# Ledger of designs, part 1: peptides against a protein of PDB entry 7AL2

All scores and structures are predictions.

Target 1, 85 residues: chain A of PDB entry 7AL2
Amino acid sequence: YEIMLIRPKTIDDINYVVDQVLEESNPVILDLSFLEKESPANFKLAGEKIKQMRSNYGAEALLLSRCNDKNLIIIAPKGVSLVRK
Below, numbering starts at 1 at the first letter of every chain, in headers, positions and changes, except where a header shows other numbers.
Peptide ipSAE is a variant of ipSAE made for these designs: the mean of its two directions, with the distance scale d0 fixed at 1.0 Angstrom where the peptide's residues are scored. Compare it only between designs on the same protein; published cut-offs may not carry over.
The geometry check fails a fold that doesn't show the stated peptide or that is severely misdrawn somewhere.

## One batch from the design tools (peptide; made by RFdiffusion4, then SolubleMPNN)

Design b1_p8_1_s1 (from b1_p8_1, 3 letters changed)
Fold by OpenDDE base, seed 2:
Structure b1_p8_1_s1 (fold): chain B 85 residues (1-85), chain A 8 residues (1-8)
Amino acid sequence: as target 1 above (85 residues)
Amino acid sequence: LDFADKLE
């Protein structure tokens, strides 16, 4: 698999994340800071999509870093385990 | 955030 990195800015980007996780089985490291600041509606949508992937498909979503200009999340498909040592 | 787990 590939690890995708994206700072989504549009609904198309959000759907791209969903496609990568669910269809391509690729983990995605995404920075939600743009959406959080520039599009609260799309930020909410992104969060809902992440919740759906977790609830319905067994994806894992982990907050990596949140600071003034970063909201970094990793989303892993069910087949990819996130392990902290 | 309620959509992602937090690191300990």
Scores: peptide ipSAE 0.582, ipTM 0.906, DockQ to the pose 0.937
Fold by OpenDDE base, seed 1:
Structure b1_p8_1_s1 (fold): chain B 85 residues (1-85), chain A 8 residues (1-8)
Amino acid sequence: as target 1 above (85 residues)
Amino acid sequence: LDFADKLE
């Protein structure tokens, strides 16, 4: 698999993330800082999509880092395990 | 964030 990196800005980007996780089975490292700052509605949508992937498809979502400039989340499909050492 | 887990 590939690890995708994206800072989504649009609904198309959000749907791209969903496709990567569910269709391609690729983990995605997201920076949600743009949506959080610029579009509360799309930030909420992104969160709902992540929750749906977790609830319905067994995806995992882990906060990697959050600061003023970044909101980094990794979303892994069911077949890819996120393990803390 | 309620949609992502946090590292301990």
Scores: peptide ipSAE 0.579, ipTM 0.905, DockQ to the pose 0.927
Fold by OpenDDE base, seed 3:
Structure b1_p8_1_s1 (fold): chain B 85 residues (1-85), chain A 8 residues (1-8)
Amino acid sequence: as target 1 above (85 residues)
Amino acid sequence: LDFADKLE
């Protein structure tokens, strides 16, 4: 598999993340800071999509870093395990 | 954020 990196800015970008996780089985590291600042509606949508992937498809989602201008999340499809030491 | 787990 590949690890995708993206800072989504549009609904198309959000749907791209969903496609990568569910159809391609690729983990995605994403920065949600643009959506959080520029579009509360699309930020909410992105969060709902992540929750759906966790609830319905067994994806994992982990907050990597959050500060003033950064909101980094990793989403892993079922079968790719996130392990901390 | 209620959609992601947090690092300890």
Scores: peptide ipSAE 0.579, ipTM 0.905, DockQ to the pose 0.946
Fold by OpenDDE base, seed 4:
Structure b1_p8_1_s1 (fold): chain B 85 residues (1-85), chain A 8 residues (1-8)
Amino acid sequence: as target 1 above (85 residues)
Amino acid sequence: LDFADKLE
């Protein structure tokens, strides 16, 4: 698999994340800081999509960093394990 | 954030 990196700015970007996780089975490291600052509605949407992927498809989502204008999340599809050592 | 788990 590939690990995708994206800083979503639009709904299309959010849907791209969903597609990568669910259809391509690729983990995504995403920075939600743009949406959080510029579009509370789309930020909420992104969060809802992530929750749905977790609840309905067995994805995992971990907060990597939330500081210095970054809101970094990794979301991994079912079958790709996020392991802390 | 309620959509992602936290690393502790």
Scores: peptide ipSAE 0.582, ipTM 0.905, DockQ to the pose 0.919

Design b1_p8_1_s2 (from b1_p8_1, 3 letters changed)
Fold by OpenDDE base, seed 4:
Structure b1_p8_1_s2 (fold): chain B 85 residues (1-85), chain A 8 residues (1-8)
Amino acid sequence: as target 1 above (85 residues)
Amino acid sequence: LDFADELE
């Protein structure tokens, strides 16, 4: 698999994340800082999509960092395990 | 955040 990196700015970007996780089975590291600042509605939407992927498809989502003007999340599809050592 | 687990 590939690990996708994206800083979503639009709904299309959010849907791209969903597609990568669910259809391509690729983990995504995403920075939600743009949406959080510029579009609270789309930030909420992104969060809802992530929750849905977790609840319905067994994805994992982990907050990596919320410092230095970043809001970094990794979301991994079912079958790709996020392991803490 | 309520959509992601926290890394501790």
Scores: peptide ipSAE 0.628, ipTM 0.918, DockQ to the pose 0.942
Fold by OpenDDE base, seed 3:
Structure b1_p8_1_s2 (fold): chain B 85 residues (1-85), chain A 8 residues (1-8)
Amino acid sequence: as target 1 above (85 residues)
Amino acid sequence: LDFADELE
């Protein structure tokens, strides 16, 4: 698999993340800071999509870093485990 | 965030 990196800015970008996780089985590291600042509606949508992938498809989602201008999340499809030491 | 676990 590949690890995708993206800072989503549009609904198309959000749907691209969903496609990568569910159809391609690729983990995605994403920065949600653009959506959080520029589009509360699309930020909410992104969060809902992530919750759906966790609830319905067994994806994992982990907050890596959050500061003033950064909101880094990793989403892993079922079969790719996130392990901490 | 309610959609992601937090890193300890």
Scores: peptide ipSAE 0.629, ipTM 0.919, DockQ to the pose 0.949
Fold by OpenDDE base, seed 1:
Structure b1_p8_1_s2 (fold): chain B 85 residues (1-85), chain A 8 residues (1-8)
Amino acid sequence: as target 1 above (85 residues)
Amino acid sequence: LDFADELE
């Protein structure tokens, strides 16, 4: 698999993330800072999509780092395990 | 965040 990196800005980007996780089985490292700052509605939508992937498809979502300029989340499809050392 | 777990 590939690890995709994206800072989503549009609904198309959000749907791209969903496709990568569910269709391609690729983990995605997201920076949600743009949506959080610029579009509360799309930030909410992104969160709902992530929750749906977790609830319905067994995806994992882990906050990697959050600061003033970054909101880094990794979303892993069911077949890829996120393990902490 | 309510959609992602947090690293401890």
Scores: peptide ipSAE 0.626, ipTM 0.918, DockQ to the pose 0.952
Fold by OpenDDE base, seed 2:
Structure b1_p8_1_s2 (fold): chain B 85 residues (1-85), chain A 8 residues (1-8)
Amino acid sequence: as target 1 above (85 residues)
Amino acid sequence: LDFADELE
């Protein structure tokens, strides 16, 4: 698999994340800071999509870092385990 | 965030 990195800015980007996780089985490291600041509606949508992937497909979503200008999340498909040592 | 677990 590949690890995708994206700072989504549009609904198309959000759907791209969903496709990568669910269809391509690729983990995605995404920075939600743009959406959070520039599009609260799309930020909410992104969160809802992540919840759906977790609830319905067994994806994992982990907040890696949240600071002034970054909201970094990793989303892993069910087949990829996130392990903390 | 209510959609992602927090890294401890």
Scores: peptide ipSAE 0.627, ipTM 0.919, DockQ to the pose 0.914

Design b1_p8_1_s3 (from b1_p8_1, 3 letters changed)
Fold by OpenDDE base, seed 5:
Structure b1_p8_1_s3 (fold): chain B 85 residues (1-85), chain A 8 residues (1-8)
Amino acid sequence: as target 1 above (85 residues)
Amino acid sequence: LDFADKLP
């Protein structure tokens, strides 16, 4: 698999993340800071999609960093384990 | 990076 990196700005970018996790089985590191600041509606949508992937498809999500400048999360598909040591 | 807990 590949690890994808993206800072989503649009609904198309959100759908790209979903496709990478569910269809391509690739982990995604995403920065939600743009959506959080510029589009509350799309920020909410992104969060809902992450929850759906976790609840329905066995994806895992881990917050990597949260500050004024970034909101960094990794999402892994069911076959890829996220382990914190 | 200072990693947070997995999301519940």
Scores: peptide ipSAE 0.032, ipTM 0.592, DockQ to the pose 0.255
Fold by OpenDDE base, seed 4:
Structure b1_p8_1_s3 (fold): chain B 85 residues (1-85), chain A 8 residues (1-8)
Amino acid sequence: as target 1 above (85 residues)
Amino acid sequence: LDFADKLP
């Protein structure tokens, strides 16, 4: 698989993340800092999509960093395990 | 929003 890196800015970008996780089975490292600062509505939408992927499709999400103007999350599709050691 | 199911 591939690990996708993206800093979403639009709804299209959010849907791209969903496509990568659910259809392509690729983990995504995403920086939500743009949405968090520029669009509360789309930030909320992104969060809802992540929750839905977790609840309905067995995706996992790990907060990587929330500092230095970053909000980094990794989302893994079912079958790719995120393990904290 | 609490969207992560795992934290560092």
Scores: peptide ipSAE 0.034, ipTM 0.610, DockQ to the pose 0.720
Fold by OpenDDE base, seed 1:
Structure b1_p8_1_s3 (fold): chain B 85 residues (1-85), chain A 8 residues (1-8)
Amino acid sequence: as target 1 above (85 residues)
Amino acid sequence: LDFADKLP
């Protein structure tokens, strides 16, 4: 698999993340800071889609960093384990 | 996948 990195800015970017996780089975490292600052609606949408991927498809999500103009989250498809050591 | 149907 590949690890995708993206700072989503649009609904198309959000849907790209969903496609990468569910269709391509690739983990995605997301920086949600743009959406959080610029679009409350799309930030909420992104969060809801992450929840849906977790609930419906066994994806896992982990907060990597929330500081200094970053909101970094990894979303991993089922089959890729996120382990905290 | 039809994401509209799979992810309400």
Scores: peptide ipSAE 0.036, ipTM 0.670, DockQ to the pose 0.041
Fold by OpenDDE base, seed 3:
Structure b1_p8_1_s3 (fold): chain B 85 residues (1-85), chain A 8 residues (1-8)
Amino acid sequence: as target 1 above (85 residues)
Amino acid sequence: LDFADKLP
């Protein structure tokens, strides 16, 4: 598999993340800081889609870093384990 | 996979 990196700016970018996780089975490291600042509605939508991938498809999500100018999350598809040591 | 059926 590949690891995708993206800072989503549009609904198309959000759907790209969903496609990568669910169809391509690729982990995605994403920065939600643009959506959080520029589009509260699309930020909420992104969060809802992440929750649904976790609930319905066995994806895992982990917050990597949260500060004033970044909101980094990794989403892993079912079958790719996130392990903390 | 039908995204419209599974995701908002």
Scores: peptide ipSAE 0.039, ipTM 0.680, DockQ to the pose 0.042

Design b1_p8_1_s4 (from b1_p8_1, 3 letters changed)
Fold by OpenDDE base, seed 4:
Structure b1_p8_1_s4 (fold): chain B 85 residues (1-85), chain A 8 residues (1-8)
Amino acid sequence: as target 1 above (85 residues)
Amino acid sequence: LDFADLLE
């Protein structure tokens, strides 16, 4: 698999993340900082999609960093294990 | 998104 990196800015970007995780089985490292600052609606949508992938498809999500400039989360498909030690 | 539900 490949690990995708993206700072989504649009709904198309959000859907791209979903496609990468569910269809391509690729982990995605997201920076949600743009959406959080610029589009509360799309930030909420991104969160809902993450919840949906976790609830319905067994995806996992790990918060990597949250600060003023970054909101980094890795989303992994069911076949890729995320482990915090 | 509830960040408390995520692995950290």
Scores: peptide ipSAE 0.197, ipTM 0.808, DockQ to the pose 0.459; fails the geometry check
Fold by OpenDDE base, seed 5:
Structure b1_p8_1_s4 (fold): chain B 85 residues (1-85), chain A 8 residues (1-8)
Amino acid sequence: as target 1 above (85 residues)
Amino acid sequence: LDFADLLE
């Protein structure tokens, strides 16, 4: 598999993340800082999609960094294990 | 999104 990196800015970018995780079975490292600052609606949507992938498809998500400039999360498909030490 | 849910 491939590990994808993206800082989503649009709904198309959010759908790209969903497609990568569910259809391509690729982990995605995403920075939500743009959406959080510029689009509350799309930030909420991104969060809902992450929750749906976890609840319905067995995806896992892990917070990598949360600060003023970054909101980094990795989301992995069911077959890829994420471990926080 | 509840970030607490992302701490496994």
Scores: peptide ipSAE 0.182, ipTM 0.796, DockQ to the pose 0.450
Fold by OpenDDE base, seed 3:
Structure b1_p8_1_s4 (fold): chain B 85 residues (1-85), chain A 8 residues (1-8)
Amino acid sequence: as target 1 above (85 residues)
Amino acid sequence: LDFADLLE
């Protein structure tokens, strides 16, 4: 598989993340800082999509970094395990 | 890297 890196800016980008996780079974490292600053509605939508993937498809989501200009999250499909040591 | 908690 591939690991995708993206800083979503549009609804199309959000749907691309969903497609990569659910259809391609690729983990995605995403930075939500653009949406958080520029579009509260799309930021909320992105969060809801992540919750749906976790609840309905067994995806895992781990916060990597949170600061003033970064909101980094990795989301992995069910077949890829995220382990914290 | 040092990872945080899973999202709620």
Scores: peptide ipSAE 0.167, ipTM 0.792, DockQ to the pose 0.292
Fold by OpenDDE base, seed 2:
Structure b1_p8_1_s4 (fold): chain B 85 residues (1-85), chain A 8 residues (1-8)
Amino acid sequence: as target 1 above (85 residues)
Amino acid sequence: LDFADLLE
């Protein structure tokens, strides 16, 4: 698989993340900082999509970094294990 | 998204 890196800015980007995780089975490292700052609505949407992937498809999500400039989360499809040591 | 529910 490939690990995708994206800083979503649009709904299309959010749907791209969903497609990568669910259809392509690729983990995605996404930076939500743009949405959080520029579009509360799309930030909420992104969060809902992540929740749906976790709830309905067994995806896992790990917060990598959250600071003033970054909101990094890795979302992994079922079958790709995320482990913190 | 509830970040408290995410692994950190």
Scores: peptide ipSAE 0.190, ipTM 0.804, DockQ to the pose 0.445; fails the geometry check

Design b1_p8_2_s1 (from b1_p8_2, 5 letters changed)
Fold by OpenDDE base, seed 1:
Structure b1_p8_2_s1 (fold): chain B 85 residues (1-85), chain A 8 residues (1-8)
Amino acid sequence: as target 1 above (85 residues)
Amino acid sequence: MEDFVPPE
């Protein structure tokens, strides 16, 4: 698999993330800082999509880093295990 | 590292 990196800005970007996780089975490292700052509605939408991927498809979503400039999250499809060491 | 908590 590939690991995709994206800072989504649009609904198209959000749907791209969903497609990568569910259709391509690729983990995605996501920076939600743009949506959080610029579009509360799309930030909420992104969150809802993550919840759906967790609930319906067994995806995992971990917060990697949260600071003033970044909101980094990894979303992994069911077949890719995220392990803390 | 923690599970991501989406906004309500």
Scores: peptide ipSAE 0.417, ipTM 0.873, DockQ to the pose 0.910
Fold by OpenDDE base, seed 2:
Structure b1_p8_2_s1 (fold): chain B 85 residues (1-85), chain A 8 residues (1-8)
Amino acid sequence: as target 1 above (85 residues)
Amino acid sequence: MEDFVPPE
């Protein structure tokens, strides 16, 4: 698999993330800081998509870094293990 | 590290 990196800005970007996780089975490292600052509605939408991927498809989503200018998370599809040492 | 919690 490949690990995709994206700072989503649009609904199309959010859907791209969903496609990468669910259809391509690629983990995605996301910076949600743009959506959080520029579009609370799309930030909420992104969160709901993550909830759906967790609930319906067994995806895993971990917070990597949270600060004023970054909201970095990784979403892994079912079958890709995220392990903390 | 912790699970990401989306806003409500």
Scores: peptide ipSAE 0.415, ipTM 0.871, DockQ to the pose 0.868
Fold by OpenDDE base, seed 3:
Structure b1_p8_2_s1 (fold): chain B 85 residues (1-85), chain A 8 residues (1-8)
Amino acid sequence: as target 1 above (85 residues)
Amino acid sequence: MEDFVPPE
């Protein structure tokens, strides 16, 4: 698999993330800071998509870093295990 | 590091 890195800015970007996780089984590291600042509606939509991938497909979503101008998250498909030490 | 919690 590949690890995708993206800072989504549009609904198309959000759907691209969903496609990468569910159809391609690729983990995605994403920065939600653009959506959080520029589009509360699309930020909420991205959150709902993550909830759906967790609930319906067994994806994992981990917060990597949260600060003033960054909201970094990793989403892993069910077949890829996230392990912390 | 913690699980991501989407806003309500």
Scores: peptide ipSAE 0.409, ipTM 0.869, DockQ to the pose 0.894
Fold by OpenDDE base, seed 5:
Structure b1_p8_2_s1 (fold): chain B 85 residues (1-85), chain A 8 residues (1-8)
Amino acid sequence: as target 1 above (85 residues)
Amino acid sequence: MEDFVPPE
């Protein structure tokens, strides 16, 4: 698999993330800081998509780093294990 | 690191 890196800015970017996780089975490292600051509605939408991928497809989503201008999250498809420590 | 909790 490949690991995708993206800082989503649009709904198209959010749907691209979903496609990478569910159709391509690629983990995605996201920076949600743009959406959080510029579009609360699309930030909420991104969160809803993550919830759906967890609930319906067994994806994992971990917070990597949170600061003023960074909101880094990794989403892994079922079959790719995220292990810490 | 912790599980990401989206705003609900």
Scores: peptide ipSAE 0.413, ipTM 0.873, DockQ to the pose 0.875

Design b1_p8_3_s1 (from b1_p8_3, 6 letters changed)
Fold by OpenDDE base, seed 3:
Structure b1_p8_3_s1 (fold): chain B 85 residues (1-85), chain A 8 residues (1-8)
Amino acid sequence: as target 1 above (85 residues)
Amino acid sequence: EVEDFVPP
């Protein structure tokens, strides 16, 4: 698999993340800070898509870093385990 | 520390 890195800016970018996780089974490291600042509606939509991927497909989503200009998250498909040591 | 992401 590949690990995708993206800072989503549009609905198309959000749908691309969903496609990578569910159809391609690729983990995605994403920064939600653009959506959080520029589009509260699309930020909410991204959050709902993450909830759906967890609930319906067994995806995992971890917060990697949160500060004023970063909202870094990793989303892993069910077949990729995220392990903390 | 790394934690589960909780959307607002």
Scores: peptide ipSAE 0.351, ipTM 0.859, DockQ to the pose 0.840
Fold by OpenDDE base, seed 5:
Structure b1_p8_3_s1 (fold): chain B 85 residues (1-85), chain A 8 residues (1-8)
Amino acid sequence: as target 1 above (85 residues)
Amino acid sequence: EVEDFVPP
């Protein structure tokens, strides 16, 4: 698999993340800081998509870093294990 | 420490 990196800015970017996780089975590292600041509606949408991927497909989503200028998350498909040391 | 992401 590949690990995709993205800072989503549009609905198309959100759909790209969903496609990578569910169709391509690729983990995605994403920064939600743009959506959080510039598009509350799309930030909420991204969150709902993550909830759906967890609930319906067994995806995992971990917060990597949260500060003033970052909201870094990793989403992994069911076949890729995220392990905390 | 790494935590689960909790979306709104």
Scores: peptide ipSAE 0.354, ipTM 0.860, DockQ to the pose 0.895
Fold by OpenDDE base, seed 1:
Structure b1_p8_3_s1 (fold): chain B 85 residues (1-85), chain A 8 residues (1-8)
Amino acid sequence: as target 1 above (85 residues)
Amino acid sequence: EVEDFVPP
């Protein structure tokens, strides 16, 4: 698999993330800071998509780092285990 | 520490 890195800015970017996780089975490292600051509606949408991927497809989503300019999250498909050590 | 992401 590949690990995708993206800072989503649009609905198209959000849908790209969903496609990468569900269709390509690729983990995605997201920076949600743009959506959080610039589009509360799209930030909410991104959150809803993450919830759906968790609930319906067994995806995992972990917060990697939260600071002033970053909201880094990894989303992994069910076939890729995120292990804390 | 790494935590589960909880969307608002």
Scores: peptide ipSAE 0.352, ipTM 0.859, DockQ to the pose 0.886
Fold by OpenDDE base, seed 4:
Structure b1_p8_3_s1 (fold): chain B 85 residues (1-85), chain A 8 residues (1-8)
Amino acid sequence: as target 1 above (85 residues)
Amino acid sequence: EVEDFVPP
């Protein structure tokens, strides 16, 4: 698999994340800071998509960093384990 | 510590 990196700005970008996780089985490291600042509605949508991927598809999502102008999250598809040591 | 992401 590949690890995708993205800072979503649009609904298309959000859907890209969903596609990468669910269809391509690629983990995604994403920065939600743009959406959080510029589009509360799309930020909420992104959150809902993450919840759905967790609940319905067994994805995992961890907060990596929330500092400066970053809201970094990793989303891993089922089958790619995020291990804390 | 790394935490589960909790969307608002």
Scores: peptide ipSAE 0.350, ipTM 0.858, DockQ to the pose 0.847

Design b1_p8_3_s2 (from b1_p8_3, 5 letters changed)
Fold by OpenDDE base, seed 5:
Structure b1_p8_3_s2 (fold): chain B 85 residues (1-85), chain A 8 residues (1-8)
Amino acid sequence: as target 1 above (85 residues)
Amino acid sequence: PVEDYVPP
């Protein structure tokens, strides 16, 4: 698999993340800071998509870093384990 | 520290 990196700005970007996780089985490291600041509605949508991927497909999502300029999350498909040491 | 992400 590949690890994708993206800072989503649009609904198309959000759907790209979903496609990478569910169809391509690629983990995605995404920064939600743009959506959080510029589009509360799309930020909420991104969160709902993450919940759906967890509930329906067994994806995992971890918060990597949270500060003023970034909201960094990794989402992994069911077959890729995220391990904290 | 890394933790499970919980959407607001």
Scores: peptide ipSAE 0.531, ipTM 0.898, DockQ to the pose 0.833
Fold by OpenDDE base, seed 1:
Structure b1_p8_3_s2 (fold): chain B 85 residues (1-85), chain A 8 residues (1-8)
Amino acid sequence: as target 1 above (85 residues)
Amino acid sequence: PVEDYVPP
C-alpha cells in the first residue's frame, strides 16, 4: 500500500480521502487545519466521513498532532494496523 | 500523545 498525505481544501479532496481509504486501501495522513479554519461545513463533513468509515468499514483514525496550524490525523483502512509503542 | 481522533 501507499501512504497518502493531503491537506484537504475542498469537497473533492474529502472524497479523494474516502476513495483512498475505502477503494485503494491506502492510509491517509490528513491535515484538517485548512477546513477547520476556512469551512466549518466542510470540516464537519470531513468528520462525518471519518465516523462513517469507522462505523461501516472498520477504519481507524488517530490524532497525531494538534498544535499551532496543524491538525494531523491518520486514517487507516481495515487491514492496516496502527500500533502505539 | 497519540489518541483516537474524535471529530467535533
Scores: peptide ipSAE 0.536, ipTM 0.899, DockQ to the pose 0.859
Fold by OpenDDE base, seed 3:
Structure b1_p8_3_s2 (fold): chain B 85 residues (1-85), chain A 8 residues (1-8)
Amino acid sequence: as target 1 above (85 residues)
Amino acid sequence: PVEDYVPP
């Protein structure tokens, strides 16, 4: 598999993340800071998509870093394990 | 520390 990196800015970008996780089975490292600052509606939508991927498809989502200028998250499809040591 | 992401 591949690991995708993206800072989504549009609904198309959000749907791209969903497609990578569910259809391509690729983990995605994403920064939600643009949506959080520029589009509360699309930020909420991104959160709902993450909830759906967890609930319906067994995806994992971890917060990697949160500060004033970043909201960095990794989403992994079922079958790719995220392990902390 | 890394933790589960919880959307607002």
Scores: peptide ipSAE 0.531, ipTM 0.897, DockQ to the pose 0.823
Fold by OpenDDE base, seed 2:
Structure b1_p8_3_s2 (fold): chain B 85 residues (1-85), chain A 8 residues (1-8)
Amino acid sequence: as target 1 above (85 residues)
Amino acid sequence: PVEDYVPP
């Protein structure tokens, strides 16, 4: 698999993340800081998509870093294990 | 520390 890195800015970017996780089975490291600041509606939408991927497909989503300019999250498909040592 | 992401 590939690990995709993206800072979503549009609905198309959000859907790209969903496609990568569910269709391509690629983990995605995404920075939600742009959406959080520039489009609260799309930020909420992204969160809802993450909830759906967890609930319906067994995806895992972890917060990697949260600061003023970052909201860094990894979302992994069910087949990819995220392990904390 | 890494934690589960909880959307607002």
Scores: peptide ipSAE 0.536, ipTM 0.898, DockQ to the pose 0.856

